# Peptides against a protein of PDB entry 3T6J, part 215

Target 1, 375 residues: chain A of PDB entry 3T6J
Amino acid sequence: PIVESYIGFIESYRDPFGSRGEFEGFVAVVNKAMSAKFERLVASAEQLLKELPWPPTFEKDKFLTPDFTSLDVLTFAGSGIPAGINIPNYDDLRQTEGFKNVSLGNVLAVAYATQREKLTFLEEDDKDLYILWKGPSFDVQVGLHELLGHGSGKLFVQDEKGAFNFDQETVINPETGEQIQSWYRSGETWDSKFSTIASSYEECRAESVGLYLCLHPQVLEIFGFEGADAEDVIYVNWLNMVRAGLLALEFYTPEAFNWRQAHMQARFVILRVLLEAGEGLVTITPTTGSDGRPDARVRLDRSKIRSVGKPALERFLRRLQVLKSTGDVAGGRALYEGYATVTDAPPECFLTLRDTVLLRKESRKLIVQPNTRLE
Target 2, 372 residues: chain A of PDB entry 3T6J as posed
Amino acid sequence: PIVESYIGFIESYRDPFGSRGEFEGFVAVVNKAMSAKFERLVASAEQLLKELPWPPTFEKDKFLTPDFTSLDVLTFAGSGIPAGINIPNYDDLRQTEGFKNVSLGNVLAVAYREKLTFLEEDDKDLYILWKGPSFDVQVGLHALLGHGSGKLFVQDEKGAFNFDQETVINPETGEQIQSWYRSGETWDSKFSTIASSYEECRAESVGLYLCLHPQVLEIFGFEGADAEDVIYVNWLNMVRAGLLALEFYTPEAFNWRQAHMQARFVILRVLLEAGEGLVTITPTTGSDGRPDARVRLDRSKIRSVGKPALERFLRRLQVLKSTGDVAGGRALYEGYATVTDAPPECFLTLRDTVLLRKESRKLIVQPNTRLE

## One batch from the design tools (peptide; made by RFdiffusion4, then SolubleMPNN)

Design b2_p21_8_s3 (from b2_p21_8, 8 letters changed)
Fold by OpenDDE base, seed 3:
Structure b2_p21_8_s3 (fold): chain B 375 residues (1-375), chain A 21 residues (1-21)
Amino acid sequence: as target 1 above (375 residues)
Amino acid sequence: SGIAGDVYPTREEYVDSLVGP
């Protein structure tokens, strides 16, 4: 088998300022069969990047073909095991030198083992479909999130010699209609500038890319879905995201007005964006459970994903990218923190919903990593 | 960076399980 490993100070999720890496490492084996789908995605990446909702001037100048493999994790030492990884975490290196993506396949497999009776916050009519397609839809999401999410976009930079990596005279900010007025100076990084929101903001961008591009027929084809199956995969992927946005409330600390998990904060932000879109796209309804205690249901109207959801997400995602590219911390913070704010304001009453989420919280899960041998 | 599955413990939850009382 092909063995892959990495070790070092890699992820900065535990740093409130997004700068200090946690020491982690893993050993994994390549799953050749599962890697084939991701290889096909890589083969289409250059074309799919053009489908993202920002001008080419805000995308990487040169496409660098990344590695993308599905890995079965043998051992993972760290504060948590992700479903996928994109490295390096330095945007400058990503855009100039390239990057590597992995899907942790056997980690994903554990996620798919959901018992219907334990599945919270979904309509009964959606549960079977959700269970059936959660796995496949998440494979799509992981691939897009890593490759075309984290792997997309350009940072505007002025180097130490004063040279720009963009044409100041011709590049126009699509949000303002003006020339580019801000950029990263020498020594400035995404994390150093955006600090407390950097990790979650980037995860939100990547997740949004996943939702946005999963609507593209070529993506579904790459993953082997056609016709009604493709539509169901799309639906479940979006449904999973809006559900995750509700579940995310567990990781908000009201007394400190902060989030404890970057990905969950990101998912809540996406939920807020899709709720703002209105028109019955997403509905969260407080209910009473069979135990007589508070419950809730999330409903997504699949018929409105393309007509209502996609345009809303497009606008939001473009704004995220433009603000990131230009290093506009003030604008980025205003946008992101606005959607990340948790209050008890009607109609959603998110703080009240948080109580419901906590009430319905499952027991803490443990991941056991057994020994593996080849006979 | 990477994606965390909804059904998996977050890094924080994992750390809490290891370090917390």
Scores: peptide ipSAE 0.092, ipTM 0.690, DockQ to the pose 0.325; fails the geometry check
Fold by OpenDDE base, seed 1:
Structure b2_p21_8_s3 (fold): chain B 375 residues (1-375), chain A 21 residues (1-21)
Amino acid sequence: as target 1 above (375 residues)
Amino acid sequence: SGIAGDVYPTREEYVDSLVGP
């Protein structure tokens, strides 16, 4: 088997300022079959980047073909095991030197092992589809998230010599219709400028890219889905995201007004965006469980994903990228923290829903290091 | 960065967050 590994101070999610990496390492075996799908995605990446909802001037000047591999993890040392990884975590290096993507396939598989009777917050008619397509949809999401999420977008920079990496006279901010008014100065980075929201904001952008691009037929074809199957994969991917946004409330601490997990905060933000879109796209309904205690149901109208969901996500995703590119911390923070705010205001009453989420919380799954054998 | 890379939920919480109950 082909073995891959990495080790070092890599992920900064545990740093409140998003700067200091946590020491982690893994040893994994390449899953050749799944890696082949990601290679096809890589082959289409340059074209798919053009489908993202920002002008080419806000995209990388030169596409740097990355590696993308599906891995079965044998051992992972760290505080958490990711489903996917895009490295390095420095945007400047991603843009100038390239990057590598991995999907931790067997970590995803563990996540798929939800029993129907334990599946919370879904309508009964969605549970079977969810169970069937959660895995495949998540593979699609991870691929898009890593490769075209984290791997996309340009930072506008003025270097130490005063030169710009964009034409100040011709590049227009698509949100304002004006010339670019802010950028990164020499020594400034994404993490240094956006600090406390940098990690979650970037994860939100990447997740949004996944949802947005999974609607593209070419993406589904790459993963081997066509016709009704492709539509079901799309539906379950979006359904999983809005459900995750509800589940995310577990990781909010009301007393401290903070989030304890960057990806969950990101998923909550996406839920808020899709709820704001209205028109019956997403509905969260408090219910009473069979045990007589509070419960809830998330409903996603499949027929409104493209007509209502996509435009809402497009606008939001464009704003995320424009604010990131221009280093507009004030605008970015206002946008992101606005959607990340958790209150008990109607109609959603998110703090009340949080109590329901906590009440319905499942026992924590233990991830155990696997054994390997040659048969 | 990574989709599943949330370190502050324990490994279990992160996996649970991906899978959902």
Scores: peptide ipSAE 0.027, ipTM 0.630, DockQ to the pose 0.295; fails the geometry check
Fold by OpenDDE base, seed 4:
Structure b2_p21_8_s3 (fold): chain B 375 residues (1-375), chain A 21 residues (1-21)
Amino acid sequence: as target 1 above (375 residues)
Amino acid sequence: SGIAGDVYPTREEYVDSLVGP
């Protein structure tokens, strides 16, 4: 088998300033069969990048074909096991040298194990569909999140010699209609500038890319879904995200006004964006469970994903990217923290919903190291 | 960086807050 590994100070999620990496490592075996879908995604990556809602001037100047592999993890040493990985975590290197993507296939398989009777916050009519398509939809999301999420976008930089990596005279900010007024100076990085919001912000961007691009017909085709199946995968992917946004409240600490998990914060932000879009796209309804205790239901109107959801996400995602590219920390922080704020304001009453989420908290899954052998 | 699935909640015990000045 083909063995892959990585080791080092890689992920900075545990650093409140997003700068210091946690020592992490894994050993994995390549799953050739599962890698095929991601290879097809890579083959379409250059075209799909053009579908992202920002001008080419905000995308990497040169497309660098990345590696994308599905891995079966034998051992993972770290504080948490992701479903997918994009490395390196340095945007400058991503732009100039390229990057690698991996899907942790057997980790995903564990995530898909859901019992219907334990599935929280969904309408009964959605549960079977959710169970059926959660896995496949999440495969799509992981692929897009890594390859076209983390793997997309350009940082505007002025180097130590004063040279710009963009044409100051011709590049226009699509949000303002004006020339670019801010950029990264020599020595400045995404993490150094955006600091406390950098990790979560980037995850939010990547997740948003996943939702946005999964609507593209070619994406579902790459993953082998057509017709009604493709639509169901899209629906479940979006449904999973809005549900995750509700579940995210578990990771908010009201007393400290802080988030404890970057990805969950990101998912909450996306939920807020989609709620703001209105028009019945997303509805969260407090209910009473069979035990007489508080419960809730998330509803997503599938008929409004393209008409309401996509435009809202498009605008939001473009704004995320523009602010990232231009190093506009003030604007980025204002935008992101605005959506990340958790209050008990009507109609959502998120703090009250948080209590419900905690009451309905699911047991955590334990990941056990697998064995492998030659046959 | 990477996407966190449903298996990531265990990280809450180890992750520092990303909210602050």
Scores: peptide ipSAE 0.107, ipTM 0.665, DockQ to the pose 0.300; fails the geometry check
Fold by OpenDDE base, seed 2:
Structure b2_p21_8_s3 (fold): chain B 375 residues (1-375), chain A 21 residues (1-21)
Amino acid sequence: as target 1 above (375 residues)
Amino acid sequence: SGIAGDVYPTREEYVDSLVGP
């Protein structure tokens, strides 16, 4: 077997300033079959980057072909196990040196072991489809999230010598129609500038890339989905995201107006974006469960994903990228915190929904480290 | 960076400890 490992101060999600990495390590075995799908995605990455909703001037000047492997984790030391990883976590290094992607396949498998009877917040008609396609759709999402999410976009930089990595005279901000007015100076990084929102903001961008690009037929083809299967994978991927946005409320602390999990905050933001799009795309309905206690249902109109959802997400994702590229912290914070705000305002009444989410909270899933056996 | 699956780290306990009451 091919064994991969990493160890060090890697992920900064636990640092409120997004700067200091937590010590983490794993040992894993390469899953060759699943890795082949991600390799095909890598082969198409340069072309797929062009499908993202920002001008080429806001994308990396040169595509650096990364590695992408699916891994079965044997041992993991850290505060939490991700489903996928993109490293390094420095945008400058990603741009100049490249990056590596991994999918933690057996972690995903555990997440997929959901019993139908315990599946919360979905319509009954969606449950079987959700169970069937949750795994495959999440593979697609992870691949896109890591490779084309975290692996995309350019930071505008002025170096120590005063040189720009973009043409100040010709590059136009697509949101303002004007020349670029802000950038990263020498010594400034994504994390240093955006600080408390940096991690969640970037996760939101990456998740949005996943949702946006999963609509592309080439992506589904790479993963082996065509026709009705491809449409079901798309639907379940989007459904999973909007459901996750509701579940995210568990990780909000109202008393502190604080989020405790960057990815879940990101998913809530996406939910808010898709709700704002309106037109019946996403509906969250408070209900009463069979036990007589509060419950809720999330409905996604599959027929409106492309007509309503995609344009809304496109505009939002473009704004995220433009603000990131230009180092516009004020604009970025205003946008992101606006969508990340949790109130009890109608019609959604998110604080009330949070109570429902907490009430319906599932028991914590424990990942037990597997033992390998020689056959 | 990494996508978090439905397997949430007990980050709640740690974050709660950092934010305090």
Scores: peptide ipSAE 0.068, ipTM 0.679, DockQ to the pose 0.302; fails the geometry check

Design b2_p21_8_s4 (from b2_p21_8, 8 letters changed)
Fold by OpenDDE base, seed 5:
Structure b2_p21_8_s4 (fold): chain B 375 residues (1-375), chain A 21 residues (1-21)
Amino acid sequence: as target 1 above (375 residues)
Amino acid sequence: SGVAGDVYPTKEEYVDDLRGP
């Protein structure tokens, strides 16, 4: 078997300022079959990057072909085990030196393993589809999230000598119609500027890229889905995201007005964006469970994903990228924290829904080191 | 160093305060 490992100070989620990494390490075995799918995705990456909703001037000047591998984790040392990884964490290095992607395949398998009778917050008619396509949709989402999410976008920089990596006279901000008015100075990084929202904001951008690009037929074809299967994968991927946005409320602390998990905050933000789109795209309905206690149902109208969902996500995703590229912390924070605000205002009453989410919380899953054998 | 994505946290230790003290 092909073995991969890494060790060091890597993820910065435990740092309130998003800069200092915690110590992590893993040993994993390459999953050749799934890696082949990601290789096909990499082969199409340059073309797919052009489908993202920002001008080429806001994309990396030169495409650097990344490595993308699916890994089955044997052991992981750290506070949490991710589903996917994009390294390095430094945007400047990703732009100039390239990056590597990994999908932790067996971690994903554990994460999406759900018993039908315990599956919460879905319409009864959606449960079978959800169970059937959860795994495949995860593969699609993680691939897009890591490769084309974290792997996309340009930061506008002025170096120590005063030179810009963009043409100040010709590059136009698509949101304002004006020339670029802000950028990163020498020594400034994504994390140093956006600080407390940097990690969650970036995860939100990456997740949004996944949802947006999974609508492209070529993406689904790469993963082996066509026709009705492709449509079901798309539907379940979007459904999973809106459900995750509701589940995310578990990780909000009302008393402190803060979030405790970057990815979950990101998913809640996406839910808010899609709810704002209106037109019956997403509906969250409080209900009563069979036990007589509060419950809820999330409904996604699949027929409105392209007509309502895609345009809403397009506008939002473009704004995320533009604000990131220009280092506009004030604008970025206003946008992101606006969608990340949790109140009990109608019609959603998110604080009330949070109580329901906590009430219906599933038992904690345990990840343990597996045994291996040769056949 | 790498940016990680996860579907759902499985460990309580993975819960981090993004706002800080």
Scores: peptide ipSAE 0.019, ipTM 0.599, DockQ to the pose 0.292; fails the geometry check
Fold by OpenDDE base, seed 3:
Structure b2_p21_8_s4 (fold): chain B 375 residues (1-375), chain A 21 residues (1-21)
Amino acid sequence: as target 1 above (375 residues)
Amino acid sequence: SGVAGDVYPTKEEYVDDLRGP
């Protein structure tokens, strides 16, 4: 078998300022069969990048073909085990040197094992569909998130010699209609500049890319879905995201007005964006559970994903990218923190919903690492 | 960077995600 591993200071999620990496490492075996879909995605990546909602001037100058493999993890040492990885975690290196993507397949498999009776916050009519397509939709989302999410976008940079990696005279900010007025200077990085919001902001961008591009027929075809199956995968992917946005409230600390998990904060932000879109796209309804205690249901109108959801996400995603590219920390913080704010304001009453989420919280699960053998 | 779905908390603060989105 092909063995892959890495070790070092890699992920900065545990640093409130998004700068200091946690030391981690893994040993995994390549799942060749499961890697095939991701390889096909890589083959289409350059074309799919053009579907993202920003001008080519805000995309990487040259597509650097990355590796993308599905891995079965044998050993993972760290504070947490991810479902997917894109490395290196430096945007400047990603755009100039390239990157590698992995999906931790057996981790995803564990995540797919959901018991229907324990599945919270979904309508009964959606539960079976959700269970059926959660796995496949995760594969799609992870692939897009890593490859075309983290792997997309350009940072505007002025190097130590004063040279720009963009044409100052011709590149226009699509949000303002003006020339580019801010950029990263020598020594400035995404993390150093955006600091406390950097990790979550980037995860939000990547997740949004996943939702946005999963609507593209070519993407679903790459993963082997057509017709009604493709539509179900799309629906479940979006449904899972809005549900995750609700679940995210567990990781908000009201007393400190802060988030404890970057990905979950990102998912909450996306939920807020889609709620703002209105028109009945997403509805969160407080209910009473069978135990007589508070519960809730998330509803997503399938018929409005493309007509209402996609345009809302497009606008939001473009803004995220433009602000990131230009190093506009003030604008980026205002946008992101605005959507990340948790209050008890109607109609959602998120702080009240948080109590419901905590009430329905599942017990902590342990992931037991496997071994492997040749037969 | 990594991807996660429903989270299995490992620590109280700045916990890493396990599952896909």
Scores: peptide ipSAE 0.019, ipTM 0.626, DockQ to the pose 0.297; fails the geometry check
Fold by OpenDDE base, seed 4:
Structure b2_p21_8_s4 (fold): chain B 375 residues (1-375), chain A 21 residues (1-21)
Amino acid sequence: as target 1 above (375 residues)
Amino acid sequence: SGVAGDVYPTKEEYVDDLRGP
């Protein structure tokens, strides 16, 4: 078998300032069959990058073909086991030297296990579909999230010699219509500038890329889905995200006005974006459970994903990228924290919903490290 | 890093467990 491993100070999610890495390591075996799907995604990456809602000038100057491998994890040492990884975590290195993507396949498989009777916050009519397609939709989302999310975009930089990596005279900010007004100076990084919001902001961008690009027929074809199956995968992927946005409230601490989990904060932000789009795209309805206690239902109108959801996400995602590229911390923080704010304001009453989320909280899964053998 | 689902317990501190929805 092909064995992969990595070790070091890699992820900075636990650093409130997003800069200091946590020591982490894993040993895994390559899953060749699943890797083939991601290889096809890589083969289409250059074309798919052009589908992202920003000008080529905001994308990496040179397409560097990355590796993408599905891994079955044998051992993982860290505070949490991800479903996917894009490394290195330095944007400057990503755009100049390249990057590697991995999907932790057997970790995803654990996430696939869902009991219908325990599945919360979905309409009954969606539960079976959700259970059926959660796994496949996760594969799609993780692939896009890593490869085209974390693997996309350019930082505008002025180096130590004063040279710019972009043409100041010709590059136009698509949001303002003006020339680029800000950039990263020598020594400045994404994490150093955006600090407390950097991790969650980037995850939000990556998740948004996943949702946005999963709408592309070619993406679903790469993963082996066509026709009604493809549409179901899309629907479940979006449904999963909006549900996650509700579930995210578990990780908000009202008393401290802070979030405890970057990915969940990101998913809440996306939920807010899609709620703002209106037109019945997303609806969260408080209900009463069979036990007589509060419950809730999230509804996503499938017919409005492309007509309402996509444009809303497009605009939001473009803004995320433009603000990231230009190092506009003030604008980025204003945008992101605005959507990340949790209040009890109508109509959503998120703090009240949080109580419901906590009440309906499911037990966490335990991941047991496996053994492997030759057959 | 990607989404893994609900796989790790959390504490009342800023800890990312890298799980997905």
Scores: peptide ipSAE 0.020, ipTM 0.623, DockQ to the pose 0.248; fails the geometry check
Fold by OpenDDE base, seed 1:
Structure b2_p21_8_s4 (fold): chain B 375 residues (1-375), chain A 21 residues (1-21)
Amino acid sequence: as target 1 above (375 residues)
Amino acid sequence: SGVAGDVYPTKEEYVDDLRGP
């Protein structure tokens, strides 16, 4: 078997300022079959990057082909086990040196253990479909999230000598219609500028890329889905995201107005974006469970994903990227924190929904070191 | 970032899913 590992101070999610990395490490074995799918995705990456909703001037000048491997984790030391990894976590290095992607396949497989009767917040008619396609949709989402999410976009930079990595005269901000007014100066990084929102903001961008690009037929073909299956994978991927946005409320602390998990905050933001799109795309309905206690249902209208959801996500995702590229912290913070705000305002009443989420919270699962054998 | 928060064991403080900055 092919063994991969990494170790060090890698992820900064636990640092409120996004600067200090947490020490972690893993040892894993390559899953060749799943890796082959990601290799096909890598082969199509340059073309797929062009499908993202920003001008080429906001994309990397040169695509640096990364490695992408599916891994079965044997051991992982850290605060949490991720589903996927994109490293390094420095945008400048990603742009100049490249990056590596991994999917932790057996971590994703934990999702397969969900019992139908315990699946919360979904309509009854969606449960079977969700269970069937959750795994495959995760593979798609992880691949897109890591490779084309974290691996996309250009930062506008003025170097120490005063030179720009973009043409100031010709590059136009698609949101304003004007020339570029802000950029990263020497020594400034994504994390240093966006600080408290940097991690969650970037995760939100990456998740949005996943949702957006999973609509592309070529992506589904790469993963081996066609026809009705492809449409079901798309539906379940989007459904999972909006459900995750509701579940995210568990990780919000109202008393401190703080989020405790960057990815879940990102998913809540996406939920808010899709709710704002309106037109019956997403509906969250408070209900009463069979036990007589509060419950809720999330409904996603499949027929409105492309007509309503995609345009909304396109606009939002473009804004995320433009603000990131230009280093517009004020604009970025205003946008992101606006969507990340949790109140009890109607019609959603998110604080009330949070109580429901907490009430329906499942017992924490434990991941134990796997058994490894030769067959 | 990860796809589904309910899939992963979470601590109240923090848990990772799909990685990024």
Scores: peptide ipSAE 0.018, ipTM 0.615, DockQ to the pose 0.220; fails the geometry check

